# Ledger of designs, part 41: peptides against a protein of PDB entry 7BDX

Target 1, 212 residues: chain A of PDB entry 7BDX
Amino acid sequence: EMGAAACTLLWGVSSSEEVVKAILGGDKALKFFSITGQTMESFVKSLDGDVQELDSDESQFVFALAGIVTNVAAIACGREFLVNSSRVLLDTILQLLGDLKPGQCTKLKVLMLMSLYNVSINLKGLKYISESPGFIPLLWWLLSDPDAEVCLHVLRLVQSVVLEPEVFSKSASEFRSSLPLQRILAMSKSRNPRLQTAAQELLEDLRTLEHN

## One batch from the design tools (peptide; made by RFdiffusion4, then SolubleMPNN)

Design b1_p10_6_s3 (from b1_p10_6, 4 letters changed)
Fold by OpenDDE base, seed 3:
Structure b1_p10_6_s3 (fold): chain B 212 residues (1-212), chain C 212 residues (1-212), chain A 10 residues (1-10)
Amino acid sequence: as target 1 above (212 residues)
Amino acid sequence: as target 1 above (212 residues)
Amino acid sequence: EPIFTSPPAP
């Protein structure tokens, strides 16, 4: 209980850039983010089947941790910190996204995807994530999720790859050969306007890349 | 482990007034401070004898909680919040200070005393604390501690009472009859300069009050 | 644009 409450407060205040800088300016940041990955992994491993107790203190704690990581990654110095000093955490997030089934832990999955998207704003972060083994298959696995918010954040992460020539060129062959085009086309017709727009934009970007 | 790390980060950033305002501006503050008192009480009750594992994750967690309370109480709106909305926490701190033996949990005791001192800056806070049953005996119990930092913070809290006529007048009879004058005189000769000064100032204030 | 998140409202 207390851990979840403390972590939730820290999550709330971490929306400020100055608070993120204060977190990172201390000597405790490295330890915190190291244990964060371990805690998230332990939680995901404790999940029996597809049932998530969303209202549990443990779940709320893990959501707050993922929220903090996201907010740190929203800031330039936070992205630099994560990529330089907390790569194990990024690796853990990528692993956990692969370990979760479609429809499983949707809220956590969204938060983790938001964190990876924020990391991808930085070229160094995008390179690191996209060079992870099985990254492209992982994107397609995640895009098979029935949840529109999961799919939206996958599409945003895919867009980060597509819009960076240096990154896209390295994976372009695998990307084109495995692209779930029918799924993306279906998303461009979604009733969710954010998903619809993201899918349409990605389709336009992909068409532009085929003509160049 | 993770709880201690999160709470330590929250403690560190709570040194900012803006962070305190952000904590209090959220809907989670009430829950957090409610559980804080319970957690501190549970920790103190778990102590077997006078041995404290200061380096335990649990101890560090409780220190961080007490540190957060102190930092919140350092801000005017934080004092108002604690006295208006978290009186149970203040009552718990007073109780725990009574439950701890001299020399037991010195660091926690100091942090709790610092929080009460900060609350005592506000007349409403000082009134609330000083009107608690057994408050004067509690001060003298705490002043029997062998630790100079504990005694220093007791003297500061006593000074807050003495310097406020409206508060002091209500307890003046009990205060004068139970005052450990010999102990305070001994502290005015302490090798600790902070303790020495605080004891000397209090003795001067007491002399002034006897002549008025 | 970077994404900021906050705890859910009660």
Scores: peptide ipSAE 0.433, ipTM 0.871, DockQ to the pose 0.387
Fold by OpenDDE base, seed 5:
Structure b1_p10_6_s3 (fold): chain B 212 residues (1-212), chain C 212 residues (1-212), chain A 10 residues (1-10)
Amino acid sequence: as target 1 above (212 residues)
Amino acid sequence: as target 1 above (212 residues)
Amino acid sequence: EPIFTSPPAP
């Protein structure tokens, strides 16, 4: 209980850029983010056995950790810290997104995808994530999720790849050959306006790339 | 481990007034401070059996909690929050200071005394603490500690009482009859300059009160 | 634009 309460308060205050800078300016940040990945991994591995109640203290703790990572990745120095000093955490987030089934831990998936999207805002972060083993298959696995928020954040991450010629050119062949076009077209007709817009924008970006 | 790391980061960022305001502006602050008192109490009760290593994850967690309470009490809205909404936490800190032996948990005693000193800065906080059952005997018990930092923060808390006529007048008879004058005089000759100054200032304040 | 997150309201 107390750990989850402390972590939730830290998540709440980490929505400030100045608080993220204060977290990163301390000598304890590196250890915190190292243990964060291990804690998230242990939680996801425990889900295959017991129906962990989504509102458990442990679930709330892991949500707060994922929220803190997202907020750190939202600022330039936080992205630099993650990509330079906490790569194992990024690798863990990618692995955990692969280990989760469609519809499993939707809230945690959304937070992890938001963190990866924020990391993708800088070219060094985008290069690191997109060059991770199995990244393209992982995106398509995540797009099979029935949840609209999961799919929205996957489409935003795909868009980050498509908008960067240096990144897209390296994976363009695999991307084009495996693209779940019918799924993206179905999302462009979604009743969810955010998902609809993200799918339409990605389809426009893809059409622009076919003419070049 | 992860709870202690999160709490330590929250302690570090709570040194900012804006972060304390953000902690208190959230709906989770009340629950956090309620559980904080229980966690500190459970830790102190566990010390009578096993030599808990001062550097354990549990010790570090409780130090961070006491540090957060201190930093919250350092600002006006934080003192108001503690005295209005978290009185049980203040009662717990006073009780735990009484339960600890001279030389036991010195670092925790210092943090708890710093929090009570910060609460004593406002008249409502000072009235609440000083009207707590056994407050004067507790101050003298704490002044028996061999640690100079413990004694320093006790002297500062005694000074807060002496400087407020409304508070001092209510306990003046008990205070004068039980005052460990020889102990305070010995502290005024300490090689620790901070302890020496605090003891000298208190002796001057007491002399001023004998002439009125 | 970067995404900031906060704990859900109770």
Scores: peptide ipSAE 0.433, ipTM 0.871, DockQ to the pose 0.390
Fold by OpenDDE base, seed 2:
Structure b1_p10_6_s3 (fold): chain B 212 residues (1-212), chain C 212 residues (1-212), chain A 10 residues (1-10)
Amino acid sequence: as target 1 above (212 residues)
Amino acid sequence: as target 1 above (212 residues)
Amino acid sequence: EPIFTSPPAP
């Protein structure tokens, strides 16, 4: 209980850029983010089947950790910190996203995807995650999720790759050969307006790249 | 490990007034401070003898909790919150200070005393804590501590009582009859300059009150 | 645009 409450408060106040700077300006940041990945990994490995106890202290704790990582990645110095000093955490997030089945731990997947999207805003971050082994297959694995919010954040991450020529050129052959076009087309007709818009915009960006 | 790390980060960033306002402006503050007292009480009750494992995860967690309470009490809205909405926590801190032996949990006692001192800055807070049952005996129990830092913060809390006529008048008879004058005189000759100064100032304030 | 997150409302 108390650990989850404290971490939830830290998550809440980390929505401030000044609080993120204060976290990173201290001597405890490295240790905190090093054990964050381990804690998230231990949680995912402890999951029995597809049912997550969403209201458990452990779940709330790990949600708060993922939320903090997201909010750190939302600001420039936070992205720089993660990409320079906490690469193992980024590797862990990519691993955990691969280990989770479609529909499993939806809320946690969304938070982790939001963190990777924020990392992708900076070219160094986008290069790092997109050059990770199995990154393109991971995107398509995640896009097989039945949850519209998971799929939305996958599409946003795919869009970050597509919109950066220096990154897209490295993956263009694999990307074009493996693109689940029918899945993205189905999402462009979703009843979820946010998912629908994101899929339509990505399809437009892809069409632009085929003509260039 | 992870809980103590998260709570320690929350403690560190709570040194900002804006972070304290953000903590209190949320819907989680009441729950957090309600279980804070329980967690601190459980820790003190679990102590076997006089040896505290200062580097334990549990100790670091409880230190961070006490540090957060101190930092909340450092600002006006935080004092108002504690005195209006978290009186049970103040009662718990007073209880725990009474339960601890001289020399036991020195660092925790210092943090708890700092929180009570900060609460004493506001007249409503000072009234509340000074009207608590056994408050004057508790001050003298705490002043029997061999630790100079504990004694320093007791003297500062005594000074807050002495400097407020509306509060001091209610306790004046018990205070004068129980005052450990020889102990305070010994502290005025301490090798610790901070303790020496605090004891001298209190003795001067007491002399002024005898002539009025 | 970066995404900020917060704990869910009770």
Scores: peptide ipSAE 0.433, ipTM 0.871, DockQ to the pose 0.388
Fold by OpenDDE base, seed 1:
Parts: structure tokens; sequence; C-alpha cells
Structure b1_p10_6_s3 (fold): chain B 212 residues (1-212), chain C 212 residues (1-212), chain A 10 residues (1-10)
């Protein structure tokens, strides 16, 4: 209870760049983000396969942690911190996204995908996550999710890869050979306008890259 | 562990007025401060009489909570919030200060006394705490503490009462009849310069009030 | 553009 309340307040105030800088400027940031990864991993491992995201203090706590990580990754110094000093947390997020089944822990997936998207804004962050083992298969695994918000943030992360020639060139053959094109085409016809737009933009970017 | 880490970060960033405003501007502040009081009370009740402040996650967590309350009380809107909407927390702090023996939980006492001092900056806050049952006996109980920092913050809180004629007039007879004058005189000769100064200033203020 | 998140409203 108290931990979830405190962490939720920290999440709320971490939407400010100055608060993120204050979090990172202290000696306790490293420990916090290390324990964050462990806590998120422990939570996901405690979920039996069929248990819905319990509207529990534990769920709220882990959502707040994922929200804080997202907000840290939203600013340049936060991305540098995560990529330089908290790589284990990024590895944990990637692992947890792989361990979660389609339709499982949808809200947590969305927050974790938002954090990875923010990390991907930096070339160094994008390189780190895209060079992670199984990253491309993970994207397609996540794109199989029935949830439109999960799929939206996967498409945004895929776009970050596609828009960076240095990153895209390293994985271009694997990317092209495994691309779930029919799934993306189906998303471009979605009734969800955000998902529709993201799928259309990605399809346009992919077409542009085939002509070069 | 994770709760203490999150709460410690929240404490660190709450030293900013803008962060305190952000904490208070959200719908979750009331719940947070309600649970804060309960958590502090539960911690103090769990302390067996002779157990030193364990360098534990629980101790760190409660210190961070007390630090957050102090920082909230340091700003005008925070004092208004505490006095209007979180009176139970102020009552809990007063109760816990009474329940703790001399030399017990010194660091927590200091933080709680700092919070009450900040609350006492507002006339409304000063009225609220000084009109609490047993407030004057509580001040003298706390002034019996062997710790110089505890005694320093008690003297500062006593000064807040003495400097406000409307508050002092209500309790002046009880205050004068129970005043541990010899103890304050001993503190004015302390080797601790902060305690010495606070005791000297209070003795000067008391002398000025006797001539009026 | 970076994504900032906040707790859901109750």
Amino acid sequence: as target 1 above (212 residues)
Amino acid sequence: as target 1 above (212 residues)
Amino acid sequence: EPIFTSPPAP
C-alpha cells in the first residue's frame, strides 16, 4: 500500500524534466533502477498465466515504476543514464515483453513499450535495444497482440528502427524476411485512428526504403 | 526495499517547491498522507523499547515519509493542505512524539519536529498544534531528550509559540507554571552552538514578554 | 516526440 502510493506520486511528478534531473542527480538513482528491474521481473514471474492484471497495489506499483522509467527515458540525460548505467533494466524490459503472452499484462506492456520508444530516440539507445538478441522476433511477437495500444507502440518502435539507416542496415535482411506485412496492412485499415496512422506511416517509410 | 528506494527518491525531489505543488495538485495526495500517518504509527508501535533505529529499509522508509511531510510543510500551500486536509497526520506526529522515549528514534523525532516547526510558521498551523491536548507537556517531555538536535527543534517550536501573542496568551499560565527554565538555561551554555543560540534567543524572548 | 506518462485519474 504505502510503497504503491509513494511510487505513484513519484510517477506523477516525474513527468517534469526538472524532477527527472533531480532523480538522476542523486546517489540513489542507480540502486532505484536496479531494484526497479528486479521488482518488475518478480511481478511478471508471480503472474499465473490466466490471472488478469489484478487491480492490486502490486500492479499499481509496477505500473508506476514503468511510468517512471518512461519519463526518465523521455529526456536526453535520462536516455544517456539508462543506456550507460542501467542496461540491465533495459534488458529486463525486453525480456519481460517477450515473457508476456498476447493479451497478458496489456497496460504494463504499453508502458514498457513507451519506455523503449523513448530510449530509441537516441541513436545509442536505439543501437543498444536493436542489437539485443531476438529483438526483431520480439517485435513480431508483440505485434501479434490483440490490443491496439500494444500494437501502436510496437509500430512506433519499428519506425524508430526503419528511420535510422545505420540501425536498419544491420538487421535489414532479417527484418525483410520476417516482416508481418499482412498484419501491418490489416492495422492500416484499423478503426483505431492512432493505430491506422502509425501503420500507414510505417508502410510509407518501408516503401521509400525499397526504392533506395 | 523498492518502496524505501522510491520513497527516498520522492523525499529528495520534494525539496523543490514545484515538486511539492505537483504532489499536492494530484488526486492522490490525500491518500498518500493518510497512509503516511498509518505507516509511521505502525513503525513506532513495532519498535520494542530497547531496539535502536535499525538501519533497515523500514527505518529509511519512515524517515523518507517524515522528510516529505517536512518539505510539504515548508511551503505555504503545503501548510494549508496539512492543516485543512491532513489534520490526522499532524495528530499522529504529535502522538508519536509523545510515545517515543527520550533517546528513542532520535532521527525520526528530529524530522517530525522539523515538520511541526514548518507547520507552525502559519498562524493557523501554530494554533492547530498548540491547541492539541497535552501540547505544552509534550514540549517539556521532548526537551528532556539528551539529544541536542531534538532539543534544538523543541526550542524552535517553543519560540514559534512565544513569538505569537494570540497563541501564547491562551497557554501563558500553563506555559509559565511548567517552564523547565533550568533546563533551558543549561542549554544556553551548551557546547552545541546551534542549541546555545536557540536557547539564548528563547530566554531573551521570554524576558521581553515578562516586561510587557 | 518523447512520451511522458502520468498516473491514470482515479
Scores: peptide ipSAE 0.434, ipTM 0.872, DockQ to the pose 0.388

Design b1_p10_6_s4 (from b1_p10_6, 3 letters changed)
Fold by OpenDDE base, seed 5:
Structure b1_p10_6_s4 (fold): chain B 212 residues (1-212), chain C 212 residues (1-212), chain A 10 residues (1-10)
Amino acid sequence: as target 1 above (212 residues)
Amino acid sequence: as target 1 above (212 residues)
Amino acid sequence: DPLWTSPPPP
């Protein structure tokens, strides 16, 4: 209870750039982000047993942690911190996204994907996550999710890779050979306008790359 | 561990007025301060058994909570919030200060006394705490502490009462009859310059009131 | 543009 309440307050105030700078300027940031990864991992591992109710204090605590990571990654110094000093947390987020099944922990997946998208704004961050073992298969696994918000954030992350020539060139062969084109085409016809737009933009970017 | 880390980060960033306003502007503030009092009470009640090490995660968590309360009380809207909407927390702090023995939980006593001192800057806050049952006996109990920092913050709180005629007039008879004058005189001779100054100022203020 | 998050409403 109290930990979840404190962490939820910290999540709320972390929506300010000045608060993110204050979090990162402290001597406790490294410890906090180290334990964050461990806590998220422990939570996801506990789900294979009893279905922890989505509204539990533990769930709320982990959502607040993922929200804080996302807000830290929203600013340049936060992206630099995560990529330089908290790589284990990024590795944990990538692993947990692979461990979760389609339809499982949708809210947490969305927050984790939002954090990775923010990290992808930094070229060093984009390189780091895209060079992760199994990154391309992971994107397609996540794109199989029935949730439109999960799929939206996957498409945004895919677009970040496609729009960066220095990153895309390294994975272009694997990307082209495994691309779930029919799934993306189905999303471009979605009734969800955000998902529809993201899928259409990605298809346009991919077509531009095939002609070059 | 993770709760203490999150709460310690929140304590650190709460040193900003804008962060305190953000905490209080949220819908979670009331719940947070309600649970804060309960958590502090549970911790103090646990000390009658095994001496919880001062450096435990639980101790650090409670220190962070008391630090947050102090920082909230450091600004006008925070004092107004505590006095209007979190009176149970103020009652809990007063009770816990009475339950703790001289030399016990010095760091926590200092933080709680700092919070009460900050609340005393608001006349409504000063009235509320000074009208608490057993307030004057509590001050003398706390002034018997061997720790100079505890005694310093007690003297500051006593001075806040003495400097406010509307408050002092209500307790002046009890105050004069029970005043540990020899203890305050001993503090005015302390080698600690902060304690020495606070005791000297209080003695001067008291002498001024005896001549009026 | 970067994404920001906040706690859900109660």
Scores: peptide ipSAE 0.440, ipTM 0.869, DockQ to the pose 0.414
Fold by OpenDDE base, seed 1:
Structure b1_p10_6_s4 (fold): chain B 212 residues (1-212), chain C 212 residues (1-212), chain A 10 residues (1-10)
Amino acid sequence: as target 1 above (212 residues)
Amino acid sequence: as target 1 above (212 residues)
Amino acid sequence: DPLWTSPPPP
């Protein structure tokens, strides 16, 4: 109870850039983000099958942690901190996204994907994430999720890769050979307007890259 | 571990007025401060004798909670919130200060006394605290502490009462009859300059009240 | 633009 409440308040106030700077300027930041990764990993590993108690204090606590990481990554100095000083946390997020099955822990996957997207705004962050072993297979694994919000955030992360020539060129062969084109085309016909738009934009970006 | 780390970060960022306003403006504030009182009470009740593991994660967590309460009380809207919406927390702080023996949980006592002092800056807060049953005996109980920092914060709280005619007049008879004058005089000769000054100022304020 | 998150309503 109290831990979840405290972490939820910290998440709420972390929606300010000034608060994120205050978190990072403290001597406790490094330790906090180290334990954050471990706590998220322990939670995911404790999940017996597909049953997630979404309303549990433990779930709420882990959601707050993932929310804090997302908000830290929303600012330039936060991205720099994560990529320079908390790489293990980024590695953990990538691992956990691979360990979760389609339809499992949807809300947590969304928050983790939002954090990775925010990290991808910096070229250094995008390079770090995209050069991770199994990154492209992971994107397609995540894109198999039945949840539209998960798929939306995967498409945004894919778009960040496609829009950066230096990053895309390194993975272009694997990317083109494994691209789930039919899945993306199906999403471009989604009734979810956000997913529909994101899939359309990505298809346009991909067409532009084939003609260049 | 993780709960203590999250709460410690929340404590650190609560040293800003803007962050305190963000905490209080959230829909989770009321629940958080309710659980805060219960958590502090549970910790104090779990102390077997005089042995406090000062470096325990549990102690660090409770210190962070008390620090957050102090920082909330440092601003006008925070004092208003505590006195209007979290009176049970103030009652809990007063109770816990009474339950702790001299020399026991010194750091926690200091933080709780600092929170009460901050609340006492508002006339409404000072009235609420000073009208609590057993308040004057509690001050003298706390002033028996061998710790100079505990005694300093007690003297500051006593001074807040003495400097407010409307509050002091209600308790003046009990206050004058029970005043540990020899103890305060001894503190005015302390080698601790902050304690020495606070005791001297209080003695001057008391002399002024005897001549009026 | 970066994405921001907040706790769900009660």
Scores: peptide ipSAE 0.438, ipTM 0.868, DockQ to the pose 0.412
Fold by OpenDDE base, seed 2:
Structure b1_p10_6_s4 (fold): chain B 212 residues (1-212), chain C 212 residues (1-212), chain A 10 residues (1-10)
Amino acid sequence: as target 1 above (212 residues)
Amino acid sequence: as target 1 above (212 residues)
Amino acid sequence: DPLWTSPPPP
């Protein structure tokens, strides 16, 4: 209980840029983010057995950790820190997104995808993520999720790749050959207005790239 | 490990007034400080058996909790919150200071005494603490500690009582009848310069009160 | 702003 409560408060205050700077300016940041990855990995590996109650202290703790990573990645110095000093954490997030099945740990997937999207705002972060082994297959695996919010964040991450010519050129062949176009077209007809809009915008961006 | 790391980061950032305001402005503050008292109490009750390594994750976690309370009490709205909404936590800190033996958990005692001193800056906080059952005997028990830093913080708390006429008048009879004058005189000769100064100042304040 | 901040759950 208490660990989850403390971490949840840290998550809440990490929405401030000054708090993120204070976390990163200390000698403890490297250790904290190293253990964060290990803790999230251990949690996801434990899910194969017991239906961990989604509202457990353990789940709340891991959600708070993922929320902290997201909020750190929302700040420029936080993105720089993650991409320079915590690459193992980014690799862990990519791995965990691959290990989770469709419909499994939806809230955690959303937080992890939000963190990756925030990292992808920096060209260096986008390069690092997109050059990760199996990244394109991972995006399509994640688009198989029945949850509209998961799919929304995947579409936004795909859009970050498509809109950066230097990154897209490296993956363009694999991307075009494996693109789940029928699925994205189905999302453009979703009753979820945010998912509908994101799918429409991505389809427009893809059409623009085919004409160039 | 991870809970202690997260709580230690929360402790570090709670040195900011804006972070304290953010913690207190949320709906989670009441729950957090309620569980804080329970967690600290459970830890102190566990010490009677195994020599808990002072550097354990559990010890570090409890130190971080006590540090957060201290930093909250350093801000005016934090003192108001503690005295209005978290009185049980203040009672728990007073209890734990009584339960700990001389030389036991020195670092934790210092943090708890610092929190009480910070609360005592407000007249309402000083009244609440000084009207607690057994407060004067507790001060003398704590002055029996061999640690100079513990004794220093006790002397400062005694000085806060002595310098407030409205508070001192209520305890003056018990205070004068039980004052460990020989011990305070010994502290005024300490090789620790901070302890020496604090004991000298308190002795001067007491002499001034006898002539009024 | 394309940045996602995650507020703590209500």
Scores: peptide ipSAE 0.128, ipTM 0.851, DockQ to the pose 0.294
Fold by OpenDDE base, seed 3:
Structure b1_p10_6_s4 (fold): chain B 212 residues (1-212), chain C 212 residues (1-212), chain A 10 residues (1-10)
Amino acid sequence: as target 1 above (212 residues)
Amino acid sequence: as target 1 above (212 residues)
Amino acid sequence: DPLWTSPPPP
């Protein structure tokens, strides 16, 4: 209980750039982000099969942790910190996204995907994430999720790859051969307007790349 | 471990007035401070006899909690919040200070006393604390501590009472009859310059009150 | 643009 309450307050105040800078300027940041990855991993490993996220202090604690990582990644120095000093946390987030089934831990998945999207705004972060083994298969695994917010954040991460020539060129062959085009086309017809727009923009970007 | 790390970061960033305002402006503040009191109480109750504070995650967590309360009480709206909405936490701090023996949990005692001192800057806070049953005996119990920092913060809290006519008048008879004058005189000769100064100032204030 | 998150309302 107390840990979840404390971490929830820290999450709330971390929605400020100055607070993120204060977190990173301390000597405790490294330890915090190291334990964060371990804690998130322990939570995901405790999920037996088709268990939905419980409305529990443990779930709330893990949400707060993932939310803090997202907010740290929202600023340039936070992205730099994560990619330079907390790579194991990024590796853990990628692994956990692979371990989770479609429809499993949807809220956590969204927060983790938002953190990875924020990291992808930095070219060094995008390179690091996209060079992770099995990254392209992971994107398609995640895009099979029934949740519109999960799919939206996957499409945003795919767009970060497609819009960066240095990154896209390395994976272009695998990307083109495995692209779930019919799934993306279906999303461009979604009733969710954010998902619809993101899918349409990605389809336009892909068409532009085929003509170049 | 994770709770201590998260709470330590929250403590660090709470050394800013804007962060304290953000903590208090949230809907989670009440819950956090409620659980804080319970957590501190559980820790103190877990101490069997002459156990010194362990260099443990639990101790570090409780220090961070007490530090956050101190920093919240450092600003006017924080004092107002504690006295209006978290009285049970103040009652818990007073109780725990009574439960601890001289030389026991010195770091925690100092942080708790600092929080009460900050609350005492507000007349409403000072009234609330000083009207707690056994407050004057508690001050003298705490002043028997061998630690100079504990004694320093007790003297500061005594000074807050002595300098407020509305508060001092209510307890003046009990205060004068039980005042450990020889102990305060000994502190005015301390090698600790902060303790020496605080004891000397209090003795001067008391002399002024005897002539009025 | 970067994404920011906050705790859900109760």
Scores: peptide ipSAE 0.438, ipTM 0.869, DockQ to the pose 0.398

